# Peptides against a protein of PDB entry 1LOE, part 49

Target 1, 181 residues: chain A of PDB entry 1LOE
Amino acid sequence: TETTSFSITKFGPDQQNLIFQGDGYTTKERLTLTKAVRNTVGRALYSSPIHIWDSKTGNVANFVTSFTFVIDAPNSYNVADGFTFFIAPVDTKPQTGGGYLGVFNSKDYDKTSQTVAVEFDTFYNTAWDPSNGDRHIGIDVNSIKSINTKSWKLQNGKEANVVIAFNAATNVLTVSLTYPN
Target 2, 181 residues: chain A of PDB entry 1LOE as posed
Amino acid sequence: TETTSFSITKFGPDQQNLIFQGDGYTTKERLTLTKAVRNTVGRALYSSPIHIWDSKTGNVANFVTSFTFVIDAPNSYNVADGFTFFIAPVDTKPQTGGGYLGVFNSKDYDKTSQTVAVEFDTFYNTAWDPSNGDRHIGIDVNSIKSINTKSWALQNGKEANVVIAFNAATNVLTVSLTYPN

## One batch from the design tools (peptide; made by RFdiffusion4, then SolubleMPNN)

Design b2_p16_5_s1
Fold by OpenDDE base, seed 5:
Structure b2_p16_5_s1 (fold): chain B 181 residues (1-181), chain A 16 residues (1-16)
Amino acid sequence: as target 1 above (181 residues)
Amino acid sequence: TVTLSATVDLKAALTP
């Protein structure tokens, strides 16, 4: 079986294996999506295309990705919209900002979006988010309206460890988030 | 730890 892998422990200013979009950049060896100012969208794409399925056999790949993130809001009770890990076509460009997290344009299913995302959503949007108003993790398929969500308590300024895994045999996408003690 | 899962038809979702 063919396997593609990569690892980035320190992000440099000339990171050749990332494509930066919008306000995304590197600083202090970290990938920074935004500077926590209004109306900003930053994205970073892995520069090499990833084959999700075999065009001849139709077999879909298994995958696992892990990363550590920090959300550092000046006010823990007044935060921005959050961010996503996403999979989209190689020519993908930034989409609607704000509650759409720069990757979607609709709360209705849109097959032309061709985007699957895991959202780490810190802002309650009445039109599509879970009615309890909790900050949450979500799995999004061609829509900002998640197919499933789980409440998540943001620890402002703290490092969270994330693992996202896809099992092609079961079609199950799994997300885990941990704040290490 | 917060854990979330869902069934996703990845090929269908990403195909034009």
Scores: peptide ipSAE 0.804, ipTM 0.978, DockQ to the pose 0.897
Fold by OpenDDE base, seed 1:
Structure b2_p16_5_s1 (fold): chain B 181 residues (1-181), chain A 16 residues (1-16)
Amino acid sequence: as target 1 above (181 residues)
Amino acid sequence: TVTLSATVDLKAALTP
């Protein structure tokens, strides 16, 4: 079997293996999706397309993705909206901002979206988020309305470690989030 | 640690 992998430990100003969209950029060796201002969307795409399945055999790939993130909001009690790790077609462009996290346009299932995302959602949107109002992680399939969620306590300004794994044999996507410090 | 899982038909989801 074939394996594709990449690793970025420090993000440089000329990061050629990333495509920046919207307000996304690098600074101080970090990938920064948004500035601390309202109504911004930033995205970064891995520049090379990834084959999720073999067109000949139909076999879907297993994958594991890990990353560290920091949400650093000026006001810990007013944090919006979060971010996603997502998989979408190579020509994907920024979508609706705000609660749609720049990757979706609807709470209704829309197959034309062709987007699967893991959201780290810091803002409660009454129309689609879990009714308990908790900040949460979610798995999103062609909709901002997650197919499953779990409450997550944001530690503002702290590094969180994330592992996202997909098992093609079971079709199970698993997300793990830890604050190591 | 927070762990979340779901069943996702990845191919179906990403296919036009």
Scores: peptide ipSAE 0.797, ipTM 0.978, DockQ to the pose 0.891
Fold by OpenDDE base, seed 4:
Structure b2_p16_5_s1 (fold): chain B 181 residues (1-181), chain A 16 residues (1-16)
Amino acid sequence: as target 1 above (181 residues)
Amino acid sequence: TVTLSATVDLKAALTP
């Protein structure tokens, strides 16, 4: 069994194993996707391609990823759109911003996007988000309209721990989010 | 802890 892994504890000013797109950058040892300004999209990609399945056998890999994030909105009542963890082709480029979170272009299923994302969505878009208007976690498959969502209470400025796991035997993608403090 | 799961055919999703 082949295993690929990486770990980034501190994000340096010259983080060679990341590809920065748009407004993404590092500061104070953190990866920063955007600043609190209008119409900004930032992305960061792991620089080495990851093989999700065996091209010969078709067997899909299991994977687990974990990270800590902070959303720090200057005004807790005026929060932007959120962000995603996503998997996309190696030549992926920033897509539509705002409610599309820089990774999708449509609420309609579009297989050509070749993108799977876990969204941490802090803004209600009436056209595709759950009607309750809650901030939420979502699993997105080739569409900004999630195949499943779960309400999530944003703690502004607090660190959230995330674990995303995929079980290839069951095809189940699982997301867990915890505010440890 | 907030937990969310879904069934995803990754190969199908990531293949054009």
Scores: peptide ipSAE 0.785, ipTM 0.977, DockQ to the pose 0.908
Fold by OpenDDE base, seed 3:
Structure b2_p16_5_s1 (fold): chain B 181 residues (1-181), chain A 16 residues (1-16)
Amino acid sequence: as target 1 above (181 residues)
Amino acid sequence: TVTLSATVDLKAALTP
């Protein structure tokens, strides 16, 4: 079986293995998706296409990804929507609709989006987010309306460790988020 | 630790 792997410990200004979209950029060796201003979208794509399934056999790959992030969102109103880890076709483009985290453009299921995302959502959108209004993590399949969510208490300005794993045998996508203190 | 899981048919989701 073929295996593709990559690791980025320091994000440089000319990171060759990333494609930056919108306002995404690097600073201080970090990937920064947006500037701290209104109505911005930024994305970064791994530059090499990754084969999710074998075109001949149809077998789907397992994968594991890990990353660390920091969000500054001291309140629930004057903050951005959050961010996603996502998988989409190589020609994917940023989406600018408010609340759609730069990857979707409709609250309804739309297969043409061809996007699977794990969201880390810091803003309550009444039309599609869990009614409890909590900040949450979610698994999104071609829709901003998550197929499953879980409340997440943001620790403002602190590093969170994330692991996302997909088991092809079970088709289970698992997300874990930890604040190591 | 917050853990979340879901069943996802990746091929179906990502196929046009």
Scores: peptide ipSAE 0.804, ipTM 0.978, DockQ to the pose 0.886

Design b2_p16_5_s2
Fold by OpenDDE base, seed 5:
Structure b2_p16_5_s2 (fold): chain B 181 residues (1-181), chain A 16 residues (1-16)
Amino acid sequence: as target 1 above (181 residues)
Amino acid sequence: TVTLSATVDLKEALSP
């Protein structure tokens, strides 16, 4: 079997293993997707293609990814849309911004999207988000309308630790989010 | 800790 792994603790100004799209960039050794301004989308892709499944055998890879993020809104009661961790084809480009988080274009299932995402959604979009209006994490499959969600209370300016794991034997994708401090 | 899970057919989802 093959294994691909990488770790980035400090993000440099010329990070060779990342492809930056839109407004994504590095500053002060952090990956910054957007500044606190309207109508911006930033993305960063791992530069090497990841082999998710074998077309001959049908075997699917297990994977685990972890990261720490901070959402720092100037006004904790008026925040933007959030962000995703996503898997998409190697030639993927930024998609619709705002509530579509720069990775989707439809609330209806669209196989041509070829995108799976974990969203950390801070803004309630009536058309597709859970009716309780809570900020939430979600699992998105070819649609911004999540196949499952869980309420999440944003702690503005605080570091959140995330682990995303996929078990190929069960096809279960698991997301955990913790504010350790 | 907030935990979320779902069943995802990655081949179906990601294949052209």
Scores: peptide ipSAE 0.809, ipTM 0.980, DockQ to the pose 0.917
Fold by OpenDDE base, seed 3:
Structure b2_p16_5_s2 (fold): chain B 181 residues (1-181), chain A 16 residues (1-16)
Amino acid sequence: as target 1 above (181 residues)
Amino acid sequence: TVTLSATVDLKEALSP
């Protein structure tokens, strides 16, 4: 069985195994998706293609990924939309529509997006976000309108640990977010 | 810990 793995502990200024898009960059050995200004989108892609399924057999891979992130969002209004972990085709390009987290362009299901994302959403968009207005994590399939969401109490400026796992036998994608301290 | 799960058909979702 083919296995692909990678680990990035320190993000360098010329990280060869990442493709940077938009305003994404590295600073202080961390990946920074945007500048702290309005209307900015940044992304980073793992540079090598990942084979999610075998074209001959149709078998789908299991995967697990983990990362740590920090968000500064001291209020609910003068803040950005959040970010995603996403899977998309090699030729994927950043999307600039407001509220679409740089990966989608419609609240409706659009198969042509070919994107699956886990969102960490810090801004309430009335048109598609859960009506309770909570910051939330979501699982998005070809749409900014999540197929499932869970309220998430952001700890401002603190490191969150995330684990995302996919079980190919059950087709279940699982997201876990923990503040260790 | 916040945990969220969903069923996703990756082949269907990601295929052209």
Scores: peptide ipSAE 0.809, ipTM 0.979, DockQ to the pose 0.912
Fold by OpenDDE base, seed 4:
Structure b2_p16_5_s2 (fold): chain B 181 residues (1-181), chain A 16 residues (1-16)
Amino acid sequence: as target 1 above (181 residues)
Amino acid sequence: TVTLSATVDLKEALSP
């Protein structure tokens, strides 16, 4: 079987295996998507294409990814939109910002998006987010309107550990988020 | 720990 893996423990000032888009950059050995300002979108892509599915055989890869993130909002009661982990075509470019998290353009299913994302959504958008208004994690398939969500309490400035796994045998995508401290 | 799962047809989702 074919296996591809990568690991980045420190993000350098000239990280060759990442493609930065918009306001994404590295600082203090961290990948930083945006500063605490309005109307910004930042993205970072792994620079090498990942073979997720085989068009000839129809086989789909299993995968697991893990990362640690921090959302650090100057005001705990005034937090921006959040971010995503996403899978998209190699030529993907930043999409609509704000509640669309820079990866989608519609709440309606759009196959042409060719994007699957796990959102860590810290802002309630009435048009598509769960009606309870909770901050949440979500699984998004070609739409900013998640196919499933789970309430999540942001711990401002704290490190969250995330594991995202896909089981190709069951087609189940699983997300786990833990604040270890 | 917060856990979320969903069934995703990745081939359908990601294909043109």
Scores: peptide ipSAE 0.796, ipTM 0.979, DockQ to the pose 0.919
Fold by OpenDDE base, seed 1:
Structure b2_p16_5_s2 (fold): chain B 181 residues (1-181), chain A 16 residues (1-16)
Amino acid sequence: as target 1 above (181 residues)
Amino acid sequence: TVTLSATVDLKEALSP
């Protein structure tokens, strides 16, 4: 079984295995997607294509990814919009900002998007977010309207640990988020 | 810990 893996413990200014898009950059050894200013989108892509399925056999890969993130908003009561971990074609470009998190353009299913994302959504968009208005994690398939969500209490400025796993035998994508401190 | 799962057909979702 072939396996592809990578690990980045410190993000440098010349991080060769990342492609930065929009306002994304590195500072103080951290990958920073946006500054605390309105209407900005930043993205970072792993520079090498990931083989998700074998075109000959049709077999889909299992995968596990883990990361630590911090959302540090100046105002804990007004936090927008969140971020995603996403999988998209190698030529992917930034999409609509704001509530679309820079990865989608529609709440309607759009196969041409070719994007699967795990969202960490801090802002309630009435048109597509869960009606309870909670900040939430979501699994998004070719739409900003999640196929499933779970309420999540943001701890502003604190590190959260995330694990995202995909089981190819069951097609189940699992997201776990923990604040260890 | 917050845990969320969903069934995703990755090939269907990501294929052109």
Scores: peptide ipSAE 0.805, ipTM 0.979, DockQ to the pose 0.904

Design b2_p16_5_s3
Fold by OpenDDE base, seed 1:
Formats: sequence, C-alpha cells, structure tokens
Structure b2_p16_5_s3 (fold): chain B 181 residues (1-181), chain A 16 residues (1-16)
Amino acid sequence: as target 1 above (181 residues)
Amino acid sequence: SVNLSATVDLKAALSP
C-alpha cells in the first residue's frame, strides 16, 4: 500500500502549544502528521493538560472540538493508513504504527492503554475493521477495534471539516465529517 | 455529511 500525507489546516507558524512526536511537524501553517513514506508515525499533542473530569466532584466535562484535515495520497486507490484524534494521559508516547495508527497496540480491549480516539481510517485491516472494507470513521476505546464505525468516502486532497463533541450527561460522543463546497 | 456516535464512559476508559 502507498503511504499518504496527513495535514491539519488553519494552524499558525508558532506552535509552542504543541508537542510533536515522531514525524509530526508544522510547515506553511499546516500541521503535518506524516511524510509520504512507509513506516512513519507522527503525532502532535496539546502541550497543556486538559482536565477531563473534576477529581473532587467526579463530574466529567462536556467538550466540542473541530478541525480541518487533508489526506493527500499520490494514489487515491492505495491509501494507508489514516489518522486519529485522540485523548490520552499526559505522558503518552507513540504506539504501534500502520493499522494501529500510532495510538494503539491491540485489537483486544486493553484498559492500560487509557486512550480514546476517533479514527479516520483509509485502510482495511481484516483483523478488526468492518468487513465491508469501506474507508470509515470510528470511535476507539482502548483498542484499535472500534466500538462503532461509519463508512466514509475519502476525497483525496480535499479539506474535510470535523466536529467531535462529548455530552457528559449521556456519555455520547458524536463525530461529524463534511466536505464543504 | 457523515455522522457517527457512540456511548463512551470516558472516565472509565481514561482512568488507570
């Protein structure tokens, strides 16, 4: 399969609030997660810890996040592997690459992972991905095997808008992806 | 547009 490049647009040149891991970097106001070469992992972390729940009350936070991404692959029909938006402990380090998207190590639930991710998955891994083979978005909880997925048609080189929201009252995480214009 | 949702016990998932 052919490795694609991944960028998040609308970033400025000053990225002091990001921690780069692996091959992640900023250029021309884009956050680039990977180079167009095989066997690379790139991650970017928000540098300040975010409190997901109040340690005293136990109340979990509501949140909404949005971003715009571009997947740019030389061959639209041979694209691997995708990327994630993820939440993990402050000391998180890159995990297994390839189909594990640099954030997980197993298809089996592993509570020690302490990672929740929204995946934008462009490559079908028979061991855990939906059997229809569609590119998809997924919600991953301590496993690369998503707890839920939805088919997604990649528009190569085009900007996709994403909104991810969590409602703490219902424990519902929602993902919306659109290709504007 | 593509929309997806799931129920996630975030505290349980992220806790050590």
Scores: peptide ipSAE 0.728, ipTM 0.970, DockQ to the pose 0.896
Fold by OpenDDE base, seed 5:
Structure b2_p16_5_s3 (fold): chain B 181 residues (1-181), chain A 16 residues (1-16)
Amino acid sequence: as target 1 above (181 residues)
Amino acid sequence: SVNLSATVDLKAALSP
């Protein structure tokens, strides 16, 4: 069994294992996707392609990803759209911004998107988001309209710990988000 | 904590 792993504890200006797209950059040892300005899209890709499945056997890999994020909005009650962790082909480019989070282009399923994402969505889009209007985490498969969501209370300016895991035997993707006490 | 899960066919989703 082959295993690929990586970790980044401090992000530098010459971070060679990341490909920055759009407005994404590093500052003060942190990865910054966007600043609090309208209509910005920032993305960062791990520079080495990750094999999700074996081309000969078809076996899909298990994986686990963990990260810490901070959303720091000038107004806690008027925030931007949020962000995603996503998996896409190596030649992926930024897509539609705003509510599409720079990763998708449609609320309808589009197999040509070839994208799976976990969204941390801070803005209610009436056309596709859960009708309760809550900020939420979601699992997105080739569409900005999530296949499942869970309400999430944003703690502005505080660090959230995230773990995303995929079990290939069951095809279950799990997401956990915690604010440490 | 917030926990979420879903069944995802990764090959079907990510294949061209």
Scores: peptide ipSAE 0.746, ipTM 0.972, DockQ to the pose 0.896
Fold by OpenDDE base, seed 4:
Structure b2_p16_5_s3 (fold): chain B 181 residues (1-181), chain A 16 residues (1-16)
Amino acid sequence: as target 1 above (181 residues)
Amino acid sequence: SVNLSATVDLKAALSP
């Protein structure tokens, strides 16, 4: 079996293996997706396309992705919309901002989106988010309306560790979020 | 920790 892997421990000012879209940039060895201003969309794509399935056999690959993130909100009670980890076609472009997190355009299933995302959603959108109003993580398939969600308490300014794994044998996508400190 | 899972047909979801 063939394995593709990459690791970025520090984000430099000339990060050649990333494609920045919108307001995404690097600073102080961090990848920053957005500034604390209204209506901004920032994305970063891995510059080298990866194969999710074998074109001949149709077999889907297993994968594991890990990363840490920090949300620094000027006011812990007035945060932005959140962000996503997503998989999309190589020619993907920023989509609707705000509650759509820059990756979707509809709460209705749209196969033309060709996007699977894990959302870390810090803002309640009445039209599609869980009715309890909690900040949450979600798994999104061609829609901003998650196929499954779990409540998540944001710790402002603290590093969260995330592991996202896909088991091709079971078609199960798993997400683990922890605050180690 | 927060854990979440779902069944996803990646090929179907990501295919044109």
Scores: peptide ipSAE 0.704, ipTM 0.968, DockQ to the pose 0.898
Fold by OpenDDE base, seed 2:
Structure b2_p16_5_s3 (fold): chain B 181 residues (1-181), chain A 16 residues (1-16)
Amino acid sequence: as target 1 above (181 residues)
Amino acid sequence: SVNLSATVDLKAALSP
């Protein structure tokens, strides 16, 4: 049985196991996706390809990912779109369409995207986001329009802990977000 | 905490 694991507690200036795309960079031992300027995209990819399924048997892997993030978004109108944790083919490239979180380019299902993402969305896009306008987490499959969402109350500037897990036996992807206190 | 889940066919979603 193949097992792959990695852990990054401090992000260095030359993080060997990450590939940076767009405006992604490290500073103060943190991974920073953008410099909080409009119309920019930043991404970071784990540098080694991950085997999601066995090419011979077709068996899909279980996985669990955890990370901590901080978002500074003091208002709901003049802020970035948010960010995603995503899985995509090794040749994946940043997507530049506004509101698409750098990973999608359509609100309609498009299998050619070959991308699954968990979004942490801080900007309400009328065309595809939940109509209540809440900041939310979402599970996205080849579309910026999430297959499921949950309202999320951002605690501005505070660390949130996220756990994302996939159970291959049930095909269930789970997301947990907490603010420790 | 905020919890969310969905059924995802990863192989179908990620395959060419």
Scores: peptide ipSAE 0.788, ipTM 0.976, DockQ to the pose 0.900

Design b2_p16_5_s4
Fold by OpenDDE base, seed 5:
Structure b2_p16_5_s4 (fold): chain B 181 residues (1-181), chain A 16 residues (1-16)
Amino acid sequence: as target 1 above (181 residues)
Amino acid sequence: SVNLSATVDLKEALTP
């Protein structure tokens, strides 16, 4: 079975295996999506298309992705919207910013979006976010309104380790976030 | 740690 793997521990100024969109860039060997200013959308795509399913058999691939992120808000009580890990067609372009995280355009299910995302949402949008107002992790399918969420305590400026896995046999997507230090 | 899961039909979601 074909397997695609990649790892990036240090991001360079000319990172060939990433396609940068909007305000996304690299600095100090880190991938930076935004500079904590309003009305910015930054995205980075893995440059090689990934086969999600076999066109002949229809079998969907298993996958695991892991990354470390830091949200460093100038004011811990006034943070931006957060970010996503997402899967979308190869010709995907930046979508609506702000609460839509640059990935979606609607809180209603939109098949034409063709996007699945894991959101790390730091801002409460009353129109679609969980009513408890908590910062949260969410799984989004063709909508910014998550199909499931879990409350998450942001540790501003601290590194969080994330593991996202998909089990094709069960169709279960799992997300784990840990602050190890 | 924070753990979250959901059932997702990827083919249905990603197919035009």
Scores: peptide ipSAE 0.732, ipTM 0.970, DockQ to the pose 0.902
Fold by OpenDDE base, seed 4:
Structure b2_p16_5_s4 (fold): chain B 181 residues (1-181), chain A 16 residues (1-16)
Amino acid sequence: as target 1 above (181 residues)
Amino acid sequence: SVNLSATVDLKEALTP
């Protein structure tokens, strides 16, 4: 069994294993996707392609991704749209911003998108978000309209620990978010 | 903590 792994403890100013798109950059050892301004899209891609499945056998890989994020909103009651962790082809480019989080272009299923994302959505978009209006975590498959969601209470300025795991035997993608402090 | 899961056919989703 082959295993590919990587770890980034601190983000340097010249992070060589990341490709920045849009407004994404590093500062103070953090990866920053956007500034607190309107109509910004920032993305960061792992620079080395990851094989999700074996082209010969068709076997899909298990994977686990963990990261910590902070959302700093100038006003706790006026936040932006949120962000995603996503998997997409190596030639992926920024997509529609705002509520589409820079990774999708439609609420309708579009296989040509070839994108699976976990969204951390802080803004209610009436057209596709859960009707309760809660900030939420979502799993998105080729659409900004999540196939499943869970309400999430944003703690402004606090570190959230996230673990995303995929079990290839069951095809189950799991997301865990915790505020340890 | 907040936990979420879903069934995803990654190969189908990511293949053109």
Scores: peptide ipSAE 0.692, ipTM 0.966, DockQ to the pose 0.913
Fold by OpenDDE base, seed 2:
Structure b2_p16_5_s4 (fold): chain B 181 residues (1-181), chain A 16 residues (1-16)
Amino acid sequence: as target 1 above (181 residues)
Amino acid sequence: SVNLSATVDLKEALTP
């Protein structure tokens, strides 16, 4: 068996265990994905490849990840699209299509994207987002069109705690988002 | 709090 773990409590200016893509960078000990301008995409990858299944047995690993994030989105129109936590091959590259959160490029299922993501979506895209127009969290499998979503009331500028867990025995991915009191 | 779950075959999803 193999276990891989890491923890980053403060993001430094030279965070060696992260690969920054696009406009991703660190500032004030936080990871910042994009600049506050239009047409910007930023990503950060854990620098060490993670073995998510055993090539010999085919057994898939369980995993749990947790993080805290802050989003400043005072309105629903002049804001960015949101962000994702994602799993993709080591050679993954940022995708620049608007609304695709930097990880997808189609609303149709495309296995060649080889990407699984949990989205925290702050912009309503009529073509694929839930029709209620709510900000939402979603689970995305090779498509920006989530296989499941849940409305999420953003507390602007507040820290949200996220826990994402995968149970390999059941193939169930769970997401929990909370705002501490 | 917001909770969400889905069934995901990671190996299938991530394999070419």
Scores: peptide ipSAE 0.778, ipTM 0.975, DockQ to the pose 0.910
Fold by OpenDDE base, seed 1:
Structure b2_p16_5_s4 (fold): chain B 181 residues (1-181), chain A 16 residues (1-16)
Amino acid sequence: as target 1 above (181 residues)
Amino acid sequence: SVNLSATVDLKEALTP
């Protein structure tokens, strides 16, 4: 069994193991995806390819990833659009912004996207988001329209802890979000 | 805590 792991506790101005796209950058030892302005997309990719499955055996890897994030919006009543953790091919480029969170282009399933994402969605898009209008976390497979969602109460400016795990034996992806403080 | 899960065929989803 082969295991690959990495950990970033502080984000430096010259973070060699990240590829920044769009408006993504580091400041004050934090990874910042966007500024509080309209129509911006920022992404950061882990610079080394991760093998999700064994090309010889076809076995898919188990994985666990954890991170802490802060959404700090100037107006807690108008927070858009959120962000994603995503898995995509090494040559992935920024996609449509806004409600598509810079990773998708359609609410219709599009296999050519080759993208799986966990969204932390702060803005209700009538065309694809849960009808209750709640801010939510979602699991997205080749579409911005989540295959499953769960309501999430945003605490503006507070640190949230996230754990995302994949069980290859069951094909179950799990997401846990907690505000410890 | 907020917990969410879904069944995802990663290989199918990510394969060209």
Scores: peptide ipSAE 0.722, ipTM 0.969, DockQ to the pose 0.898

